Peptides against a protein of PDB entry 4HTP. Designs and how they scored, part 84

Target 1, 231 residues: chain A of PDB entry 4HTP
Amino acid sequence: SQTVASHVPFADLCSTLERIQKSKGRAEKIRHFREFLDSWRKFHDALHKNHKDVTDSFYPAMRLILPQLERERMAYGIKETMLAKLYIELLNLPRDGKDALKLLNYRTPTGTHGDAGDFAMIAYFVLKPRCLQKGSLTIQQVNDLLDSIASNNSAKRKDLIKKSLLQLITQSSALEQKWLIRMIIKDLKLGVSQQTIFSVFHNDAAELHNVTTDLEKVCRQLHDPSVGLSD

## One batch from the design tools (peptide; made by RFdiffusion4, then SolubleMPNN)

Design b2_p16_5_s4 (from b2_p16_5, 6 letters changed)
Fold by OpenDDE base, seed 5:
Structure b2_p16_5_s4 (fold): chain B 231 residues (1-231), chain A 16 residues (1-16)
Amino acid sequence: as target 1 above (231 residues)
Amino acid sequence: SSLEEKFQKKIKEIEE
């Protein structure tokens, strides 16, 4: 069955997240998220206009926006050091070179950008001159690859983890990879709280999540902002 | 927004 996530480019989500992060005020951050969400809901209505009972929801996007609330897929087993080594290998960076050292020593301020401790930002600047300008992945494809990583981590299949990571990296822009890294590490640094995200999504979302701890259930049951929990 | 316009375009493409 077709899903909204199968049609929405991952780049569009990343662009939204970038706007949210760059926005200084809470109101602006909320606006950018709301615009993305509203567009998603409109797309859902159009895509499923002839289907009354669908399980499709905002969940594929929500689980990437709030990755710390992920409960369906197991841990990725991926840390910054692993990603650093992967990028050094993939980009054929000299091991003693400036860029390799930046990735490996991401906690130490070595650059002028003040990005110390933020691996994703350091990676972004290394990737920007070396990666595709535009990615090709949909949100569904990103989730499928992340599911594969988690599954293979559980199975201790390191080679397959690497394969899925390579697929993500080679089909993503530098900006998309910055956000993908943050999703994997489960820290988006958006500057907006989980409560705010839920509040914008649906008035009852925080309550339902607090009771169920099921992000998919929250997204499905509260898909329509006009229909409450008691309805 | 540019995103809204992109989504509207895609919606139109699906409806055709």
Scores: peptide ipSAE 0.147, ipTM 0.787, DockQ to the pose 0.843
Fold by OpenDDE base, seed 3:
Structure b2_p16_5_s4 (fold): chain B 231 residues (1-231), chain A 16 residues (1-16)
Amino acid sequence: as target 1 above (231 residues)
Amino acid sequence: SSLEEKFQKKIKEIEE
């Protein structure tokens, strides 16, 4: 069945997240998130106008925005050091070169940007001159690849993990990879709380999540902002 | 918003 996530480019989510991160005020951050969410809901209504009782929801996006609340996927088994080594290999970076050392020593500030401890930002600057300007992945495809990574990690299939990571990397822009890394590491640094995200999504979202701890259930049951839990 | 316009365009493309 067709899903909204199968039609929404991952780049659009990343652009929204970038705008949220760059916004200084809470109100502006909320506005950017709300605009994305409203567009998603409108798309959902149009896509499913002739179909009742669809299971499609905001969940594919929400699980990327709040990756720390992911419960469906097992652990990725991916850390910054693994990604650093992968990028060095993939980009054929000299091991003793400046860029390789930046990736490996991401906790130590070496540049003017003050990106110490933020591996994703360091990776972004290394990738920007070397990777595609525009990615080709949808949100659904990103989730499928992340599912593959988690499954293969559980099965201890390191070669297949690498394959899926390479697919993500080679089909993503530097900006998309910045956010993908943050999703994998489960730290988006948006400057907006989980509670705020839930409150914008639905008034009852925080409560339902507190009880169920099921992000998909929250997104599905509270898909319509005008329909509450008691309805 | 630019995103809304993009989605509207895609919706029209799907309906065609």
Scores: peptide ipSAE 0.139, ipTM 0.786, DockQ to the pose 0.710
Fold by OpenDDE base, seed 2:
Structure b2_p16_5_s4 (fold): chain B 231 residues (1-231), chain A 16 residues (1-16)
Amino acid sequence: as target 1 above (231 residues)
Amino acid sequence: SSLEEKFQKKIKEIEE
């Protein structure tokens, strides 16, 4: 069955996240999230116009926006050091070169943009002149690849983990990779709280999540903003 | 917004 996530480019989510991050005020951050969500809901209604009782929901996007609440897939087993080494290899960076050292020593202040400790930002600047301008992955494809990584991590299949990571990297822009890294590390730095995200999604979302701790259930049961838990 | 326009375009494509 077709899902909204199979039609939405990962780039669109990343662009929204970038806008949220760059916004100074809470109200503007909320506006950007709401616009994405409303568009998603409209797309859902159009896609499923002739089908009732679909299980499709905002969950594929929500689990990437709130990766710390992920409970379905197991741990990725991926750290910044692993990604640094992978990028050095993939981009054929000189091991003693400036860019390789920036990636490996991402915690050390370099005096540039104050990006010390933010691996995703450091990676972004290294990737920007070297990567595709536009990625080709959908949100569903990103989640499928992340599922593969988690599964193979559990199975201790390092070669297959690398394969899935390479697919993510080679099919993504520098901006998309910045956000993908943050999703994997589970720190988006959006400047909005979990409660704010839930409140924008649905008035009852925070309550339902507090009870169930199930992000998919929250997204599925509360996909219509006009229908509450008590209805 | 640019995003809304993109989604509207995709919606139209699905409806066709």
Scores: peptide ipSAE 0.125, ipTM 0.771, DockQ to the pose 0.764
Fold by OpenDDE base, seed 4:
Structure b2_p16_5_s4 (fold): chain B 231 residues (1-231), chain A 16 residues (1-16)
Amino acid sequence: as target 1 above (231 residues)
Amino acid sequence: SSLEEKFQKKIKEIEE
């Protein structure tokens, strides 16, 4: 079955997240998120115009925006050090070179951009001159690959984890990879709270999530912002 | 928004 996520480029989500992060005020951050959400809902309505009671929802995007609330996927088993080593290998970086050391020692201030402790930002600057300008992945494809990573981690198939990571990396821009890393590490650094995200999504979202802890259920049941839980 | 315009374009493409 067709889903909105199968049609939305991952790049569009990343661009939205980037705008949110760069925005200083809460109101501006909310605006960027709302615009993405509204567009998603409109697309959903158009895509499913002739099909009632579809299970499709904002969930594929929401689980990437609030990765700390992910409960469907098992743990990825991926840490910054693993990613650092992978990038060093993939990019053929000299092990004693500046870029390799930046990735490995991402917690130490490098004095360049003040990005100490943010591996994704360190990676971004290393990747920017080396990666594709535009990615080709949809949100659905990203989620499929992340599902594969989680499944293979549970199965202790390190080689298959690497394969899926390589697929993500090779089909993503530096900016997309920055956000992908943050999704995997489960820290987006958006500067907006979970509560704010839920409040923008639906007035009852925070409450329903508090009761169910099921992000998919929240997204499906509260897909329509005008229809409440008591309706 | 630029994003809205992109989505509108995609919607039109699907409806065709």
Scores: peptide ipSAE 0.151, ipTM 0.789, DockQ to the pose 0.783

Design b2_p16_6_s1 (from b2_p16_6, 9 letters changed)
Fold by OpenDDE base, seed 3:
Structure b2_p16_6_s1 (fold): chain B 231 residues (1-231), chain A 16 residues (1-16)
Amino acid sequence: as target 1 above (231 residues)
Amino acid sequence: SFEDRVEELIKEIEEK
């Protein structure tokens, strides 16, 4: 079945998140998110024009924007140290080299950028000269790979976890990987609250989430911003 | 922009 997420490049979500992060004011951050959401809803209406009862919703994107609220997918079992080691191996970085040490000691301020403690930013600068300029993954494909990682973590299949991670990494730009890392670690650093994200999505979203704790249900039931919970 | 790409995709869907 066709979904909006199967048509939207992961790069477009990452570009939106980057714009939100770089924006200083709350109003500008909200504008960028709203523009993405409105475009998503418009595409949904066009894609499903002849099919009224679809389960497709903003959920595939929302679960990446609010990864701390994920309840369907099990734990990834991935930490910064694991990613650091993987990148060192994949990029064939000298173990005693500057870039390898930056990744391993990401909490120590070693650079002029003040990115101490932000592994994703450190990884970005290491990856920028080494990775593809444009990724090829859709939002659906990213979620499928993340599902695979979580499932294989539960099953203790380390080799299959690595395989899925390699697929994510090799098909993503440095910018996309920065955001992917933040999604996996569950800290996007957008500078906008969960409450604000919900309020922009739908007026009743925060309330429904507080009751159900089900992000998919929130996205599906409140897909139309003009239809409330009591309607 | 993402919005522009969405408009293009919508046109492609409607033309099929």
Scores: peptide ipSAE 0.308, ipTM 0.844, DockQ to the pose 0.956
Fold by OpenDDE base, seed 5:
Formats: C-alpha cells, structure tokens, sequence
Structure b2_p16_6_s1 (fold): chain B 231 residues (1-231), chain A 16 residues (1-16)
C-alpha cells in the first residue's frame, strides 16, 4: 500500500525543521510545524480517498521529529566520532587538514561560526561546498535506511552500517545531512518541547503517549485532529 | 514550499 512518506521528499521535512530552528519565538515555530502537518494530512486524505481503513499516518515523519521517542528501532550505535571519520574518508579530507580537524574536534572548533559542540552544524559547513544541492530521498527511504542501520548494528555488521550511511550521505544535500545527523544523534535543537509538538499534533497526543509510549499508536489513533481518544 | 509541492502531488493523484 502507498504511504504519504513514500511521496514526501526528505528535503521538505528538513526545510521545515530549518525554518523552525531559525524562527524566534514559540508561535512562529509552531506555525511552521502546523503548516507541515496540515499539508501532510491533506495529502493523506487525497492519497487514501478511496481507502477508509489504512494504517498510514504521520508516524514516519514524527519519529524523525521526535527521535528520542523511537522504540521500534534499536540503537544505531553511531556517535559523532564515527561520523567524523566516515566523512573524512568519504570526502577524502586530509587528516591534518582544517576540515578534518573541525569534524574530529567538534567540541572545540577553531572556526568563526561559534558552533562549538554542535557536530551537525560543523558537518554542514564542511559538506556545503562538497555535496549536491538537492537530495533525492523520500521520508520513507530515509526511514528504510535508518532501519537498516539499526538492524545491522544489532547484528554487529559494521560494513553494512557503513553501506547504509553512505547511501544516506551520497543522496542528501548538506542541509539534509545536518538534520539527518541530528536525527541519528537524537537531538534536533528545534527550540520547542516535545509537549508542544504533541499539542500541535493532537490535543490528546501527550496523554496517549504517556500511557502507551508508542509513537506509532499515537500517530495512528489520533490521525484526525477532530477525533479524540474518547470518541 | 512544501505546501505547494503537496498541492501538486494531490493534483497528480487526482489525474490518475
């Protein structure tokens, strides 16, 4: 069966996240998230117009927006140091070069951007002049690759982890990779709380999540903002 | 915008 996530470019999610991050104030951040969500729901309704009982929901996007709540995937086993080494290898950066050192020493960068401790931002600036301008991955494809990483980490298949990471990297823009890194590390730095995200999604979302701890169930049962838990 | 792209995608679906 077709899913909304199979049609939505990962770039669109990343652009939304970027707008949220750059926005000053809670209201503007909420607006950007709401606009994305509303568009998603609209597309869902159109895609599934003739199919009333579908399991498709906002879950594929929500699990990337709230990666700390992921329970379906096992741990990725990926840290900043691993990513740094991977990028140095992939981009063929001199190990003693400025960019390699920025990635490896991301906690104490010598750069002018003041992004100390934010590996994703440091990576972004290294990647920006070296990567494609627009990625080709859908949200579904990103999730599939992340599933592969988690599965292979559990199986201790390091080579296959690397393979999936390379697929993500080579098919993503610098901006998309910035957000992908944050999703993997599970820190998006959006400036809005989990509670706010749930509240915008559905009035009963926080409550249902507190009881079930199942993000997919939350997204599926509360897909329609007009239908509550008691309905 | 994402909204614009969604509208385009919706049109494509409706035309099929």
Amino acid sequence: as target 1 above (231 residues)
Amino acid sequence: SFEDRVEELIKEIEEK
Scores: peptide ipSAE 0.292, ipTM 0.844, DockQ to the pose 0.938
Fold by OpenDDE base, seed 2:
Structure b2_p16_6_s1 (fold): chain B 231 residues (1-231), chain A 16 residues (1-16)
Amino acid sequence: as target 1 above (231 residues)
Amino acid sequence: SFEDRVEELIKEIEEK
C-alpha cells in the first residue's frame, strides 16, 4: 500500500527541522512544525481519498522527530566514534588531517563556532564541501534503512550495518546527514519539548502517549485533529 | 518550499 512517507523527500523533513532549530521563538518553532504537519495531512487525504481505514499515519515522520520515543526499532548500536571512523574512511580523509581530527575529537573545542560536543554540526561542516547538494531518499527509505541497521545490529552483522549506513550517507546532502546523525543519536536539539510537539500534533496526543507509550498508536488514532479520544 | 512540493505531488496524484 502507498504511504505518504514513500512520497515525501527526507530533505523536506530536514529543511523543516533546520527551520525549527534556527527559529528563536517558541511560536515560530511551532509554526514551522505545524506547516509541515498540515501539509502531510493534506497529502494523506489526497493520497487516500478513495480508501477508508488505512493504517498510514504521521508515524514515519514522528518517530524521526521524536527518536527518543522509538520503541519498535531496536538499538542501532551506533555512536559518534563509529560514524567518525566511517566518514574518515568514506571521504578518504587523512587520518592526521584537520577534518579527521575534528570528527574524532568532536568533544574538544577546536573552533570558533562553539560546536564542541555536537558531532552532527562538526560532521556537517566536514561534509558540506564534499557531499551532494540534494539527497534522493524519501522518509520511507530512511526508515527502511534505519530498520535494517537496527535489525543487523541485533544480529551482530557489522558488514550489513556499514552497508546501510553507506547507503544513507551517499544518498544524502550534508544537511540531511546532520539531521540523520541527530536522529540516530536521538538528540535533535530543536529547542521544543516533547509536550509541545504532541500538543501541536493533537490536543489528546500527550495523554494517549502517556497511557500507551506507543507512538504509532498515537499517530494513527489521533490522525484527525478534529477527532478526540472520546469520540 | 515543502508546501509547494506537496501541492505539486497532490496534483499529480489527482490527475492519475
Scores: peptide ipSAE 0.286, ipTM 0.841, DockQ to the pose 0.895
Fold by OpenDDE base, seed 4:
Structure b2_p16_6_s1 (fold): chain B 231 residues (1-231), chain A 16 residues (1-16)
Amino acid sequence: as target 1 above (231 residues)
Amino acid sequence: SFEDRVEELIKEIEEK
């Protein structure tokens, strides 16, 4: 079925997240998220103008923005150490080289950028000179690949997990990979609370989520900001 | 910007 997520580049979400992260003030962070959301809703209305009662919603993006609340997709089984090893292999980094050691020892301060403990940032700087400048994946494609990873993790198919990860990595910029890593690890470090994200999305979103714990339901039922939970 | 791209995409949809 036709979805907004199938048309929106993953790069655009990542750019928005980057702006949010870099913003110091709460108001500015909220503004960036609101602008993305409003644009998404506008596109939704246009895309589905002649189709009433579609199931399409902000869910494909929301589940990447709030990955801690993911309940549909099973666990990835991926940790920083696994990603480090994968990047070392993929990028053919010398095992005893500076970059390989940075990835493996990401928790240790390196003095370079103050990114100790943030694997995604460390990975970003390693990837930046080595990766494509522009990615090609849509939000839908990213979610499909993440679904594949989770499914294959459940099935203990390590080779297929690696295949899907490689597809994600090879079709993503360094910036996109930074955010993808954070989505997989489930820590975006945006500097805004879950409650703030929900409040911007819809006034009733936090309440509905507290009751249902179903992020898709929240996004679908509260797609229209003017239509309340009681409507 | 994403917003600009959305506007372009909307135009494309409406023209079809």
Scores: peptide ipSAE 0.310, ipTM 0.856, DockQ to the pose 0.962

Design b2_p16_6_s2 (from b2_p16_6, 7 letters changed)
Fold by OpenDDE base, seed 1:
Structure b2_p16_6_s2 (fold): chain B 231 residues (1-231), chain A 16 residues (1-16)
Amino acid sequence: as target 1 above (231 residues)
Amino acid sequence: SFEDRVAEKIQELEEQ
């Protein structure tokens, strides 16, 4: 079935997240998220104009924005150390080189950027001069690959996990990979709370999530900002 | 921008 997520480039979500992160004020952060959400809803209405009772919702994006609330897919089994080793291998980085050491020792202050402890930022700077400038993945494709990773982790198929990770990496820009890493590690560092994200999405979203703990249900039932829980 | 791409896609959908 046709979904909004199948038409939205992952790059557009990442660009929005980047704007949110770079914004200093809460109001500006909220504005960037709201603009993305409003555009998503407009596209949904156009895409599904002639189809009622679709299950399509903001869920594919929301589960990437709030990855700590993911309950559908199993654990990825991926940590920073695994990603570091993967990047060293993929990029053919000298093992004793500065970039390899930055990735492996990401918690240690190195360089001028002050990115100690933020693996995604360290990875970004290593990747920026080495990877494609434009990614090709949609939000749906990213979720499909993440589903594959989780499934293969459960099945203990390390080879297939690596394959899916390579697909994500090779089809993503440095900026997209920065955010993808943060999604996998489940720490986006947006500077806005979960409650703020929910409040912008729908006035009743936090309440419904508190009761159901089902992010998809929240996104589907509260798809229309004008229709409340009691309606 | 994402908004521009959405607007373009909406236009394409309306023309179908």
Scores: peptide ipSAE 0.428, ipTM 0.899, DockQ to the pose 0.929
Fold by OpenDDE base, seed 4:
Structure b2_p16_6_s2 (fold): chain B 231 residues (1-231), chain A 16 residues (1-16)
Amino acid sequence: as target 1 above (231 residues)
Amino acid sequence: SFEDRVAEKIQELEEQ
């Protein structure tokens, strides 16, 4: 069955996240998220106009926005050091070169941007002059690849993990990779709380999540902002 | 914008 996520470019999610991160005030951050969500819901209604009771929901996006709440997908087994080594290899960076050292020593201030400790930002600046300007992945495709990574991690298939990571990387812009890294590491640094995200999504979302701890269930049951839990 | 792309996709769906 068709899903909204299969039609939404991952780039659009990343651009939204970038706007949220760059926004200074809570209200502006909320606005950017709300606009994305509202657009998603409108597309859902149009896509599924003739199909009632679909299982499609905001879940594919929500699980990327709140990756720390992921319970369906198993652990990736990926840390910053692994990604650093992968990028050094993929980009053929000299091991003793500035960029390789930046990636490996991401916790130490090495640049003017104040990105110490934020591996994704360091990676972004290394990638920006070296990677595609525009990505080609949908949110669905990103989730499929992440599912593959998690599955292969559980199976201890390191080679297949690398393969899926390479597919993600080679089809993503530097900006998309920055956010993808943050999703994998489970730290988006949006400057907005989980509670705020839930509150914008639905008034009952935080409560339902607290009871169920099931993000997909929250997204499905509370897909319509006008329909509450008691309805 | 994402909103614009969604609007375009909605229009495409309505035209089928």
Scores: peptide ipSAE 0.446, ipTM 0.904, DockQ to the pose 0.974
Fold by OpenDDE base, seed 5:
Structure b2_p16_6_s2 (fold): chain B 231 residues (1-231), chain A 16 residues (1-16)
Amino acid sequence: as target 1 above (231 residues)
Amino acid sequence: SFEDRVAEKIQELEEQ
């Protein structure tokens, strides 16, 4: 069955997240998230106009926005050091070169940008002149690849993990990869709380999540902002 | 923008 996530470019989510991160005030951050969510809901209504019993929801996006609340997908087994080595290999960076050393020593403040400790930002600047300007992945495809990584990590299939990572990397812009890295590491640095994200999504979302700890259930049951938990 | 792309896609769905 068709889902909203199968039609939404991953780039559009990343652009929204970038706007949220760059916004200084809470109100502006909320506005950017609300605009994305409202557009998603409008698309859902149009896509499923003649289908009343759909299980499609905001869950595919929500699990990427709040990756620390992921309970369905198992651990990726991916750390910054693994990604650094992969990028050095893929981009054919000299091991003793400036860019390779930046990736490997991401915790050491060497640069003027104050990006020390943020591997995703360091990776972004290395990738920007070297990768595609526009990605081709949908949110559904990103989730499918992340599911593959988690499954193969559990199965100890390192070769297949690398294959899925390469698919993600080669089909993503530098900006998309920055956000993908943050999703994998489970730290988006949006500057907005989980409670705020839930409150914008639905007034009852935080309560339902506190009881169920099921992000998909929250997204399905509270898909309509006008329908409450008690209704 | 994402909003523009959604609007375009909605229009395509309504025309089918």
Scores: peptide ipSAE 0.438, ipTM 0.902, DockQ to the pose 0.928
Fold by OpenDDE base, seed 2:
Structure b2_p16_6_s2 (fold): chain B 231 residues (1-231), chain A 16 residues (1-16)
Amino acid sequence: as target 1 above (231 residues)
Amino acid sequence: SFEDRVAEKIQELEEQ
């Protein structure tokens, strides 16, 4: 079945997240999220115009925006140190070089950007001069690869985990990788609360999530902002 | 923008 996520570039989500992060005020952050969501819903309506009973929803995007609420896929088993080592290998960075050391010692202030402790930002600056300018992945493809990583982690297939990570990395821009890392580590640093994201999505979203803890159910049942839980 | 791309895709769907 066709999904909105299969048609939306991952880059568009990442660009939205970047705008949200860079925005100073809550209102501006909300505006950027709302614009993305409204566009998504509009596309959903057009894509499924002749199909009333679809299971497609905002869930593929929402689970990347609120990765700490992920309950469907198992743990990735990936930490910053693993990613650092992978990048050093993939980019063929000298192990004793400045960039390799930045990745490995991401918690230590380097004095350049003030990004100490944020591995994704450290990685971004290392990747920016080295990576493709434009990624090719859709939101669906990103989720498929993340599902693969989680599944292979459960199966203890480290080789296949590496393969999926390489696919993500090689098909993503530096900006997309910054956000992908934050999704994997489950810390987006958007500057907006979970409650704010839910409130913009639907008035009843926070309540339904508090009861069900099921993000997909929240996205499906509250897909229409005009239809409430009691409806 | 994403909005512009969505509008374009909607137009493509309507032309099919």
Scores: peptide ipSAE 0.432, ipTM 0.901, DockQ to the pose 0.972

